# Peptides against a protein of PDB entry 6A30, part 26

Target 1, 150 residues: chain A of PDB entry 6A30
Amino acid sequence: AQDADNVLQPIMDLLDSNLTLFAKICEKTVLKRVLKELWKLVMNTMERTIVLPPLTDQTMIGTLLRKHGKGLEKGRVKLPSHSDGTQMIFNAAKELGQLSKLKDHMVREEAKSLTPKQCAVVELALDTIKQYFHAGGVGLKKTFLEKSPD

## One batch from the design tools (peptide; made by RFdiffusion4, then SolubleMPNN)

Design b1_p12_3_s1 (from b1_p12_3 with A1M T2S E12K)
Fold by OpenDDE base, seed 4:
Structure b1_p12_3_s1 (fold): chain B 150 residues (1-150), chain A 12 residues (1-12)
Amino acid sequence: as target 1 above (150 residues)
Amino acid sequence: MSRIEELTKKLK
């Protein structure tokens, strides 16, 4: 449980920060599209976080996510004027893009088979994230979350 | 309540 929480916390912090921004700027239809892209990103990030670094190096992804998340100043997200909204979306997209770059910097060391402990952490983390994105039915559909190739 | 639920309620 604690290991899963340690993996999830940086992801959840990132999601909360970005979703707060997107909820202010995006319409419902756009928000759902953003959620789908965030889902893909989270799945890819989680896979790399659990598979590539030993669970001991939680510091690096936490630091990378924290380093990129700290750029989201607790700035009073003033409802961005139309111009500010575009910049905020761009910044959020840039932060999400930096997670994509994290994808490039994590050298694919050989797909080492997950240890049973890592599998259990992944399963618990995945279930928690699915529940989070489903959000009691107001978020992503279960069918999307279950059929996602990610 | 997930953060997404809270945000979706605000959009409604």
Scores: peptide ipSAE 0.023, ipTM 0.511, DockQ to the pose 0.328
Fold by OpenDDE base, seed 2:
Structure b1_p12_3_s1 (fold): chain B 150 residues (1-150), chain A 12 residues (1-12)
Amino acid sequence: as target 1 above (150 residues)
Amino acid sequence: MSRIEELTKKLK
């Protein structure tokens, strides 16, 4: 449980920060599209984060996510003018896109088989993330979350 | 969990 929480916490902090922004700026239809893209990104990142580095190197992902997450100061989001909202979405998308660049650095190591401990952490993390994205039925549909290549 | 639930309540 604690190991899963340590892996999830940086991702959840990033998601909470960005989803708060998207929920304020985006209409329901746009928000659902953003949630689907975030889901894909989180699944791809989690697969790589848990499969490739030994649990000891989670400090590096935490440090990478912390280095990029520190820029969102809790400033009073005054309703940005239409121009500021687009820039904030672009910046949030860019920050999420940097998680995709973490993809390129991790691609070089051969897909090592997950240890039983890593599998248990992945399963717990997946259930937590599924519940998060489902959000009591107001987020993504369970059928979408279940059909995602688990 | 509570913040997304709050955000999704605003989407109703």
Scores: peptide ipSAE 0.017, ipTM 0.485, DockQ to the pose 0.259
Fold by OpenDDE base, seed 1:
Structure b1_p12_3_s1 (fold): chain B 150 residues (1-150), chain A 12 residues (1-12)
Amino acid sequence: as target 1 above (150 residues)
Amino acid sequence: MSRIEELTKKLK
């Protein structure tokens, strides 16, 4: 449980910061699309971070997510004018796109089989993330979260 | 409240 929480905390912090912003600026339909893309990103990040490096460096997930999270200072989100919202989404998408470049660097490590302990941590983490993205029914549908190829 | 519950409330 505690190991899963440690893995989840950086992801949840990233999601909280971004989703809070998107919930304020996006309509419900747009927000659902953003949630789907964030879901894919989180799944891909978890796959790479848990399957590629052995869980020995809990610090790497935290550092990778912290390096990207430190730039969002708690700046008083002045409600950006309609023009500024698009730029913020673009910047957030660009930051998320840089996570795709992390793809090329991590592909080289041989897919090590997860230990039973790592599998249990991943399962708990996945269930927690699914619950988060479902958000009591206001977020993504359970059927999407369960049948996603990601 | 679980952090998930707090975050879920913010999404509602």
Scores: peptide ipSAE 0.015, ipTM 0.412, DockQ to the pose 0.609
Fold by OpenDDE base, seed 3:
Structure b1_p12_3_s1 (fold): chain B 150 residues (1-150), chain A 12 residues (1-12)
Amino acid sequence: as target 1 above (150 residues)
Amino acid sequence: MSRIEELTKKLK
């Protein structure tokens, strides 16, 4: 349990920060689309975080996620002018797109089979994240979360 | 309360 919480905490901090921003700027339909893309990103990040680096290297992904997250300083939420919101979404999308390019460099390390302990951590983490994204039925549909190839 | 639930309530 504690190991899963340690893995999830950086992801949850990132999600909470970004979702707070998107909820203020995005319409409901756009927010649902953003949630689907964030789901894919989280699944891909989790796969890389748990499968590729040993549990000790969580500091590197936490640092990569924190380095990109630290640019959202607690700036006084000036109501973003329509122009500022679009630019922030574009910048966030660009940053997320750069994380996709990191996929091509990490492909080469042999998919080491997860240890039973790592599998248990992944299963617990996946359940927690599914519950988070489902959000009591107001978030993503369970059918989407279960049928996701991620 | 899920953070997403809080956010969706603010959008209603």
Scores: peptide ipSAE 0.020, ipTM 0.512, DockQ to the pose 0.312

Design b1_p12_3_s2 (from b1_p12_3 with A1M T2K E12K)
Fold by OpenDDE base, seed 4:
Structure b1_p12_3_s2 (fold): chain B 150 residues (1-150), chain A 12 residues (1-12)
Amino acid sequence: as target 1 above (150 residues)
Amino acid sequence: MKRIEELTKKLK
């Protein structure tokens, strides 16, 4: 449980901030597309975070995610004026792009088989993330989440 | 999702 929370919390903090913004500013079809790309990013980040670094090095990813997430001040998301909304989307996309760059900086150490502990952490983390992205039915469809190639 | 499931299934 605690290990899964340590992996999830930085991701969830980033997602909560960005998805709240996207839900306010994006049309439903655009939002779903954004959510699908976020899902891919999160799955890839989880795969790397759990598979590549030993659980001890999660502090680096957590620190990187936290360093990038600290730029999202819990500023009262005033409904962005059309100009502010575009800038906020751009900033959020830039933050997500930085997560993608984090993907590139994680050297492919050999795909070590997960340990049983890592598997348990992944399973718990995946269930939480699936529920989050489903968002009671307003987010991604369960069928997409379950059948995703990621 | 499927890739991660495949990684976890190899150990069960």
Scores: peptide ipSAE 0.072, ipTM 0.664, DockQ to the pose 0.028; fails the geometry check
Fold by OpenDDE base, seed 2:
Structure b1_p12_3_s2 (fold): chain B 150 residues (1-150), chain A 12 residues (1-12)
Amino acid sequence: as target 1 above (150 residues)
Amino acid sequence: MKRIEELTKKLK
């Protein structure tokens, strides 16, 4: 449980900050497209974090998420004027794009067999992330989350 | 999702 929370917390903090913004600014169709791309990114990040040695990757993901997460102060999102909303979407998309570039620096080390402990952490993490992206039915459909190729 | 499920199944 605690190990899963340590892996998930930086991802959840990033998702909460960006998705709260997108949910307020984006039309429902745009929001669903963003959620699908975020889902792919999170699933790919999890696949790598789990296949790679857990200690070094937690530090890299935590350091990257911590370096980027310090910029979003709890500023009362005054609904920015139409111009500021576009800039916030662009900044959030840029941050997500940087997470995608982290994809290229994580060398595919040989798929070491996960330990039983790592498998349990993965299963718990996946259930939590599925629930988060489903968001009580306002997010992605359960069928998409369960049947996605990722 | 399917890829992660395949990775976890190989370990059971």
Scores: peptide ipSAE 0.072, ipTM 0.662, DockQ to the pose 0.028; fails the geometry check
Fold by OpenDDE base, seed 1:
Structure b1_p12_3_s2 (fold): chain B 150 residues (1-150), chain A 12 residues (1-12)
Amino acid sequence: as target 1 above (150 residues)
Amino acid sequence: MKRIEELTKKLK
């Protein structure tokens, strides 16, 4: 449980921040497309993070995400003017782009068989992520989350 | 999702 929470928390914090922004600025059809691409990205990141060697790199991911996430201070959510929304999308896209670059730096070492502990962490993590992306029914459909090729 | 499930199933 605690290991899964340590893996998930930085990802969930990033997703919460970005999805809250996207939910405010995007129309429902655009939001669903963004959610599908984010789902794909998260699944691919999970596959790589868990298949690649131990949790020491999570401190680096957490530190990288925490260093970049500190810039969003609790400033009074003025509805961003149309200009602020574009800059926030650009910053969110840049952060997501860094996650994709992290994907490139995660050397595909040979698919080491997951340990039973890693499998348990993955199962718990996947359930949490599925619930998050479903968002009580306002997000992605359960059928998409369960049947996605990722 | 399916790919991750296949990776976890190979270990059971």
Scores: peptide ipSAE 0.081, ipTM 0.670, DockQ to the pose 0.028; fails the geometry check
Fold by OpenDDE base, seed 3:
Structure b1_p12_3_s2 (fold): chain B 150 residues (1-150), chain A 12 residues (1-12)
Amino acid sequence: as target 1 above (150 residues)
Amino acid sequence: MKRIEELTKKLK
């Protein structure tokens, strides 16, 4: 439990901050598309973080997410003008794009078999992330979260 | 999701 929370907390904080912004500026259909792409990214990141050597990569992802997340100061979200919203989406997409480049630098070390402890952490983490992306029914559909190829 | 579930099932 605590290990999963420690790994998830930085991701959840980043997602919460960004999704709160996106929920304010995006139309519902656009928001759902963004959520689906974020879901894929999170799932792919988890797959790699868990299948690859767990501790160093979690700290790197957490550090990368913390380094990039610190730029989102708790500034009073003035409702961005339509121009500011587009720029924020572009910047967020650029930051997410940098996470995709981390994909290319993660040398496919041999998929070490997950330990039973790692499996338990993954299962707990997945349930938490599913609940987060479902967001009481305002987010992604449960059927999408459960049946996604990721 | 399915890929991760398959990875976790191989360990169970």
Scores: peptide ipSAE 0.067, ipTM 0.661, DockQ to the pose 0.028; fails the geometry check

Design b1_p12_3_s3 (from b1_p12_3, 4 letters changed)
Fold by OpenDDE base, seed 4:
Structure b1_p12_3_s3 (fold): chain B 150 residues (1-150), chain A 12 residues (1-12)
Amino acid sequence: as target 1 above (150 residues)
Amino acid sequence: MKRIEELTEKLK
């Protein structure tokens, strides 16, 4: 449990801030597209975070996610004026794009087989993330989450 | 998701 929470917390903090913004400013169709891309990003990040670095190096991704997440001041998301909304989407997309760049900086160390402990952490983390992205039915469909190639 | 599931299933 605690190990899964430690892996998830940086991702969840990023998602909570950005998805709250996207839910306010995006139409339902756009939001679902954003959620699908976020899902892919999260799955790829989890694979790298859990599979590639030993659980001990969570500090690097946590530090990278925290370095990039520190720009998201808990500024009271005033409903962005139409101009501010576009800028906030752009900034959020840029932050997410930086997570994609994190994908490029993580050297493909050989895909080490997960340890049983890592598997248990991944399983718990995946269930939590699936529930999060489903969001009681307002988010992604369960069928998409379960059938996702990511 | 499937890729991560495949990695976890290989150890069960």
Scores: peptide ipSAE 0.022, ipTM 0.509, DockQ to the pose 0.029; fails the geometry check
Fold by OpenDDE base, seed 2:
Structure b1_p12_3_s3 (fold): chain B 150 residues (1-150), chain A 12 residues (1-12)
Amino acid sequence: as target 1 above (150 residues)
Amino acid sequence: MKRIEELTEKLK
């Protein structure tokens, strides 16, 4: 449990900050497209985070997410005027795009077999993320989350 | 999703 929470916390902090903004600004169809791309990003990040580094190196995700996460102060989101909303979407999309570029620097080291402890952490993390993206039925469909190629 | 499931199934 605690190890899964430590792995998930940086991802959840990023998701909560960006999805709260997108849920307020985006139309439902746009929001669903954003959620699908975020789902792919999260699945790829989890594979790399849990499969490639030992769970003990929590510092790398924390450092990667902490290097990018220091900019979003708890600014009371005054609904910005129509011009500021587009810039916030662009900035959030740029931050998500930078997470995708992190894809290129992690050399495909050979898929080391997960330990039984790592498997239990992955299973718990996946269930939590599925519930989060489903969001009580307002997010992604359960059938998409269970059958996605990611 | 399927890739992560394959990784967890190989370890059961």
Scores: peptide ipSAE 0.022, ipTM 0.496, DockQ to the pose 0.028; fails the geometry check
Fold by OpenDDE base, seed 5:
Structure b1_p12_3_s3 (fold): chain B 150 residues (1-150), chain A 12 residues (1-12)
Amino acid sequence: as target 1 above (150 residues)
Amino acid sequence: MKRIEELTEKLK
């Protein structure tokens, strides 16, 4: 349990911040597309962090996730005017696009064998992430989450 | 998802 929470915490902090914003500014169809791309990103990040732990210092992914998580001070989000909403979507899409480009620069290191403990942590983490992306039915469909190639 | 599940199943 605690090990799964430690692995999930950086991902959940990032998701909570961004998805709360997207839920407010995006139409439902756009939001679902964003959620699908975030799902792929989370699955790829989890695969690389847990299944394919980089041979190089665990510090880099933790630092990248930590650098993006520190910027949300409790700035009283003035509801942006209709023009400001487009700029916020563009900025958020640009940030997500930079995270996607990080995919291309990370060398596919060889898959390390997982221990039984790591497998149990991954399974628990996957269930938590599935529940999060389902969001009581307002998010992604369970059938998509279960059948996704990621 | 499926890829991660397949990886975890191969290790059981």
Scores: peptide ipSAE 0.022, ipTM 0.498, DockQ to the pose 0.029; fails the geometry check
Fold by OpenDDE base, seed 1:
Structure b1_p12_3_s3 (fold): chain B 150 residues (1-150), chain A 12 residues (1-12)
Amino acid sequence: as target 1 above (150 residues)
Amino acid sequence: MKRIEELTEKLK
């Protein structure tokens, strides 16, 4: 449990920040498309972060995500003017782009067999992520999450 | 999703 929470927390913090923004600025149809692409990105990141490196590299991902996340101080949520929304989308896309670059720096070391501990962490993490993306029915459909090739 | 599930199932 605690190891799964430590793996998930940086991802969930990033997702919460970005999805809260997208939920405010995007219409329902656009939001569903964004959620599908984020789902693919998260699944690919999970495969690489849990399957390819030892769990010890969590400090590097946590440090990279924590260094960039400190800039959003508790500034009074003025409804961003239409201009602020574009800049926030650009910043969110840049942060997501950094996650995609993390994809390029994770050397495809040979698919090391997951340890039983890593399998248990992945299973717990996947259930949590499925629940998060379903969001009580306002997010992605359960049938999409279960049948996704990702 | 399915790919990660397949990776975890191969290890059971």
Scores: peptide ipSAE 0.023, ipTM 0.505, DockQ to the pose 0.028; fails the geometry check

Design b1_p12_3_s4 (from b1_p12_3, 8 letters changed)
Fold by OpenDDE base, seed 4:
Structure b1_p12_3_s4 (fold): chain B 150 residues (1-150), chain A 12 residues (1-12)
Amino acid sequence: as target 1 above (150 residues)
Amino acid sequence: MERIKKLEEELK
């Protein structure tokens, strides 16, 4: 439980901040596309956070995610004017794009098989993330979440 | 997701 929370918290903090914005400013079709790309990013980030680094080095990814997340002031996002909304989407997409660069900084440690502890963390993390992205039916379809190649 | 599931299945 606690290990899963430690892995999830930086991801969830990022998602909560960005998805709340996207839900307000994006039409349903655009939002679903954004959610699909975020899903891929989250899956790749989770795979790397849990599978690639030893559980001891999670502090670095958490610190990197936290360093990039500190720019998102918990400021009550006033509904941006139409101009501000585009800039906020761009900034949020840029921040998410920086997480994709975290992809390049993670040393390809050899694909080690997951330990039983890592599997339990991944299972719990996946269930939480699926529920989050499903968002009671407003978000991604369960069929997409369960059958995603990610 | 399927990649992660595969890694979990390889341990079971």
Scores: peptide ipSAE 0.023, ipTM 0.519, DockQ to the pose 0.028; fails the geometry check
Fold by OpenDDE base, seed 5:
Structure b1_p12_3_s4 (fold): chain B 150 residues (1-150), chain A 12 residues (1-12)
Amino acid sequence: as target 1 above (150 residues)
Amino acid sequence: MERIKKLEEELK
């Protein structure tokens, strides 16, 4: 319950503020279009926030890229001798191998099926959002909510 | 939503 509320709160705050305004100013046809686009946005945001690991790894990639980005000072290209080419390929392959292990760790974290707790949070969140977008019958049709590709 | 439902079904 509390975990679902914490995930939903930012979405609900956005929806409550905007939908109250849109319900007052928009014609029924425009409102339904806005609701459909908001539905897609909400579903995609939930998928990214709950299913995809949080973007906490941008700090690791940013730190890795920032450590490698400080080495490109404008040092005059001395053509490295023919022996350095094999070592550069080996170092690049080793870095790619470390990136592949990081990718395998990330892909193993990405391939982690939702935990049973995350599934219960998603189920509760989906039911709440469906009810909200249905809005007692003035919003989106139940058939659209249940059969949406999102 | 169908994608989210599919992910939930694959876990059950």
Scores: peptide ipSAE 0.025, ipTM 0.524, DockQ to the pose 0.028; fails the geometry check
Fold by OpenDDE base, seed 1:
Structure b1_p12_3_s4 (fold): chain B 150 residues (1-150), chain A 12 residues (1-12)
Amino acid sequence: as target 1 above (150 residues)
Amino acid sequence: MERIKKLEEELK
C-alpha cells in the first residue's frame, strides 16, 4: 500500500493540476480526447517507472516533478482569459512533453520481469488510476479503461 | 493497459 501511494502521489499531483485546468478550459468532447491521450501517457510512464527502475529511485522522479510543480503559487485563479488558457495548455503540454522526454532517457533495459512486490504495486496503482480517469462517470468509460491496449 | 496486464501475467 505505502509503496503504491509513493509511486502514485507524483502522478496524481500532476494529473490533478492538469485535469483541473483542462476541465475548466475544454469542452466535453475535447476533454475526452485529452483524457485518452493522458491515459496512454500515464500507462507508458507507469510501465517505465515501475518495470524498469528499482522502486528506490523515487527521489529522482519526485525531484523532477517537484521542481516544476512549485511554480503554481495559490494565486487567486482569475478565470484565465482565452489567451491565458492557450499558454496554460502549452505549459501543460510542455510538462507532459518532458514526461515524454523521460521516455527517451530511460534506456530500455531488457524486459526485466516484475517482482511480486512490483506486481502488487502496479495492480493497486492501476485500480486507483482507473477510478481517477473514470471520475464517477464524467471521465472515460470503464470499458475503455479495462480494454485499453496500453 | 493490456501490455501492463501481460507483464503481470507472465510473472504468475
Scores: peptide ipSAE 0.025, ipTM 0.504, DockQ to the pose 0.027; fails the geometry check
Fold by OpenDDE base, seed 3:
Structure b1_p12_3_s4 (fold): chain B 150 residues (1-150), chain A 12 residues (1-12)
Amino acid sequence: as target 1 above (150 residues)
Amino acid sequence: MERIKKLEEELK
C-alpha cells in the first residue's frame, strides 16, 4: 500500500492539476484523445519507476548500500579541505561509473523479472490508475484500459 | 498495459 502511494502521488498530483483544466476547456472527443495520450505517458512513467527505477531513487540506493555497508568501520570523518572538492567529484564519478557497470549486471537480471514486491505494487497501482482514468464512466472505457498495448 | 501484464506474467 504505502509503496504504491509513494509511486502514484507524483503522477496523481500532475494529473489532478491538468485534468480539471482539460475537462473544462476540451470537447468530449478531444478530451478522450488527451486522456489516451496521458494514459500512455502514465504507463511508461510507471514502468520506468517500478520496473526500471532511475539510480537517483534514494530508496533503491539505500537498499543497495545496506547490503554492501557491513564493511565500513568507524573512519573519523575529517572535514575535506577546499582542494578535496574536485577529488570527491572524481571519486563520485568513478563510483557512479562502477554503479553503471553494476547497473549493466543488475539491469540484465532485474530488467527481466519483477520481484514479488514490485508485482504487488504494480497491481495496486494499475487498479488505482484504471479507476482514475475511467472516472465513473466519463473517462476512458474499461475495455480500452484493459486491452491497451501499454 | 499489455507490456506491464507481460512483465507480471513472466514473474508468475
Scores: peptide ipSAE 0.026, ipTM 0.528, DockQ to the pose 0.027; fails the geometry check

Design b1_p12_5_s1 (from b1_p12_5, 6 letters changed)
Fold by OpenDDE base, seed 2:
Structure b1_p12_5_s1 (fold): chain B 150 residues (1-150), chain A 12 residues (1-12)
Amino acid sequence: as target 1 above (150 residues)
Amino acid sequence: SELEKKLKEIWS
């Protein structure tokens, strides 16, 4: 569990404020579309990230995020004022773009075999992220989430 | 986990 948390933490640090913002400012249909695209991006990124040990993955994600700069603070955010809304959306989009860049960097890595321990950690991490995107039924449908390989 | 709690908080 702790290892899974360590693997997910860098991703969640990026997603927390951005998804909170999107949930507040987007209509349900728009939010659903954003979540679907984000799900695909996260799954693709994880597929490449698991090639390396969890600690290395965390370091690489952190390094990449620092290199490109942070646009939003971590954690729960309040709805921005009308005057700052556009800038916050832009910053959120920028943060999401960092995940895409991370994917591009990870694609360059050669596939490596995972140890049984690493497989167990990845499985737990995937279950956690699926639950996150499902959001008790208000997020993505379970059937949609299960279309992606575990 | 603590992470799971945070995830639930985001959707609350």
Scores: peptide ipSAE 0.027, ipTM 0.632, DockQ to the pose 0.176
Fold by OpenDDE base, seed 3:
Structure b1_p12_5_s1 (fold): chain B 150 residues (1-150), chain A 12 residues (1-12)
Amino acid sequence: as target 1 above (150 residues)
Amino acid sequence: SELEKKLKEIWS
């Protein structure tokens, strides 16, 4: 569990503020569309990361996120009450654009066979991410999440 | 997990 948490923490920290913002201000259909795109991006990123050397996964993700991200701080970000909604969505869109850059910079290396321990960590990580995106039923449908290749 | 607790807090 701790290993999975450590692997996911950099990604989840980046998503935290943005998803909180989207959940508050987006219409339901728009929110679902955004979540679907983020889900695909996260899954693709994880797939590529797993192919890379396991010992550097956390560092690599952190480095890439720092290099291409806006420098989001850890923890839940409070929405500014005095900010214009249009400006907020614009800023969030920029942040999502940076995630796309992260995807483009992820290079798939030689596929490595996972040890049983690594498989267990990956399974736990995937379950955690699925739960996050499902969000107790207010997020993405379970059926959609299960269609993603493990 | 600690991460799951945090996520639950965010979505609650």
Scores: peptide ipSAE 0.026, ipTM 0.637, DockQ to the pose 0.177
Fold by OpenDDE base, seed 5:
Structure b1_p12_5_s1 (fold): chain B 150 residues (1-150), chain A 12 residues (1-12)
Amino acid sequence: as target 1 above (150 residues)
Amino acid sequence: SELEKKLKEIWS
């Protein structure tokens, strides 16, 4: 459980910050679309992260997030002025872009078979993130989540 | 989880 939390924490922090921002500035339909794209990004990142040693991946993700996350304070983002809002969206997009780049860098290591313990951690992590995105039915549909790459 | 609660709040 702790290992799963360690793997998910950087991703969840990113999602929490970005979704909080987007929820304030986007209408529901746009937010739904953003959520779908974020889900795809998360799944792709997790898939590649599984190929690498978990601890190394966390450190790399954390480093990337620290470089860009200095502007996203933990907490309810104040409704920015029009100019501030645009900059915040840009920063959020930049963070997502950097996460994608990190994913590409992770591909360089040879795929190692997962141990049973690692598999269990991954399964737990996937269940947790699915529950988060589903959010008791108000988020993404279960059918959509189950069709996504695991 | 706390994050699930936050997401529920966002979608509510």
Scores: peptide ipSAE 0.046, ipTM 0.635, DockQ to the pose 0.183
Fold by OpenDDE base, seed 1:
Structure b1_p12_5_s1 (fold): chain B 150 residues (1-150), chain A 12 residues (1-12)
Amino acid sequence: as target 1 above (150 residues)
Amino acid sequence: SELEKKLKEIWS
């Protein structure tokens, strides 16, 4: 459980910060579309990360996110003033773009068999992410989440 | 669960 949390934390921090901002400034339909794309990105990233050599998944994700994520303000993004709003949107979009770049930099290696521990971590991580994106029904639909490759 | 709570807050 702790390992799963450690692996997901950098991604979740990015998501929380950016989605908080987008939730305030964007229409819900747009936000849902963003969430769908983020879901796909996260799933693909996880898949690639798991397939990648047993280097600490945490270190790899963290390093990659740090390499591309310059300005993650820790914490809840407050609504910027109108003048700053545009800049904040651009910054948030840039951060999301960096996450996309992370996907592009991850090269899929040959699928390796997972140890029981790794399997448990993956299962917990997937469940946590699904719950997060579903958000008790206010987020993405379960059917959509279940169609994504595990 | 904590992450879910945060997302619920975002969607609220």
Scores: peptide ipSAE 0.048, ipTM 0.641, DockQ to the pose 0.185

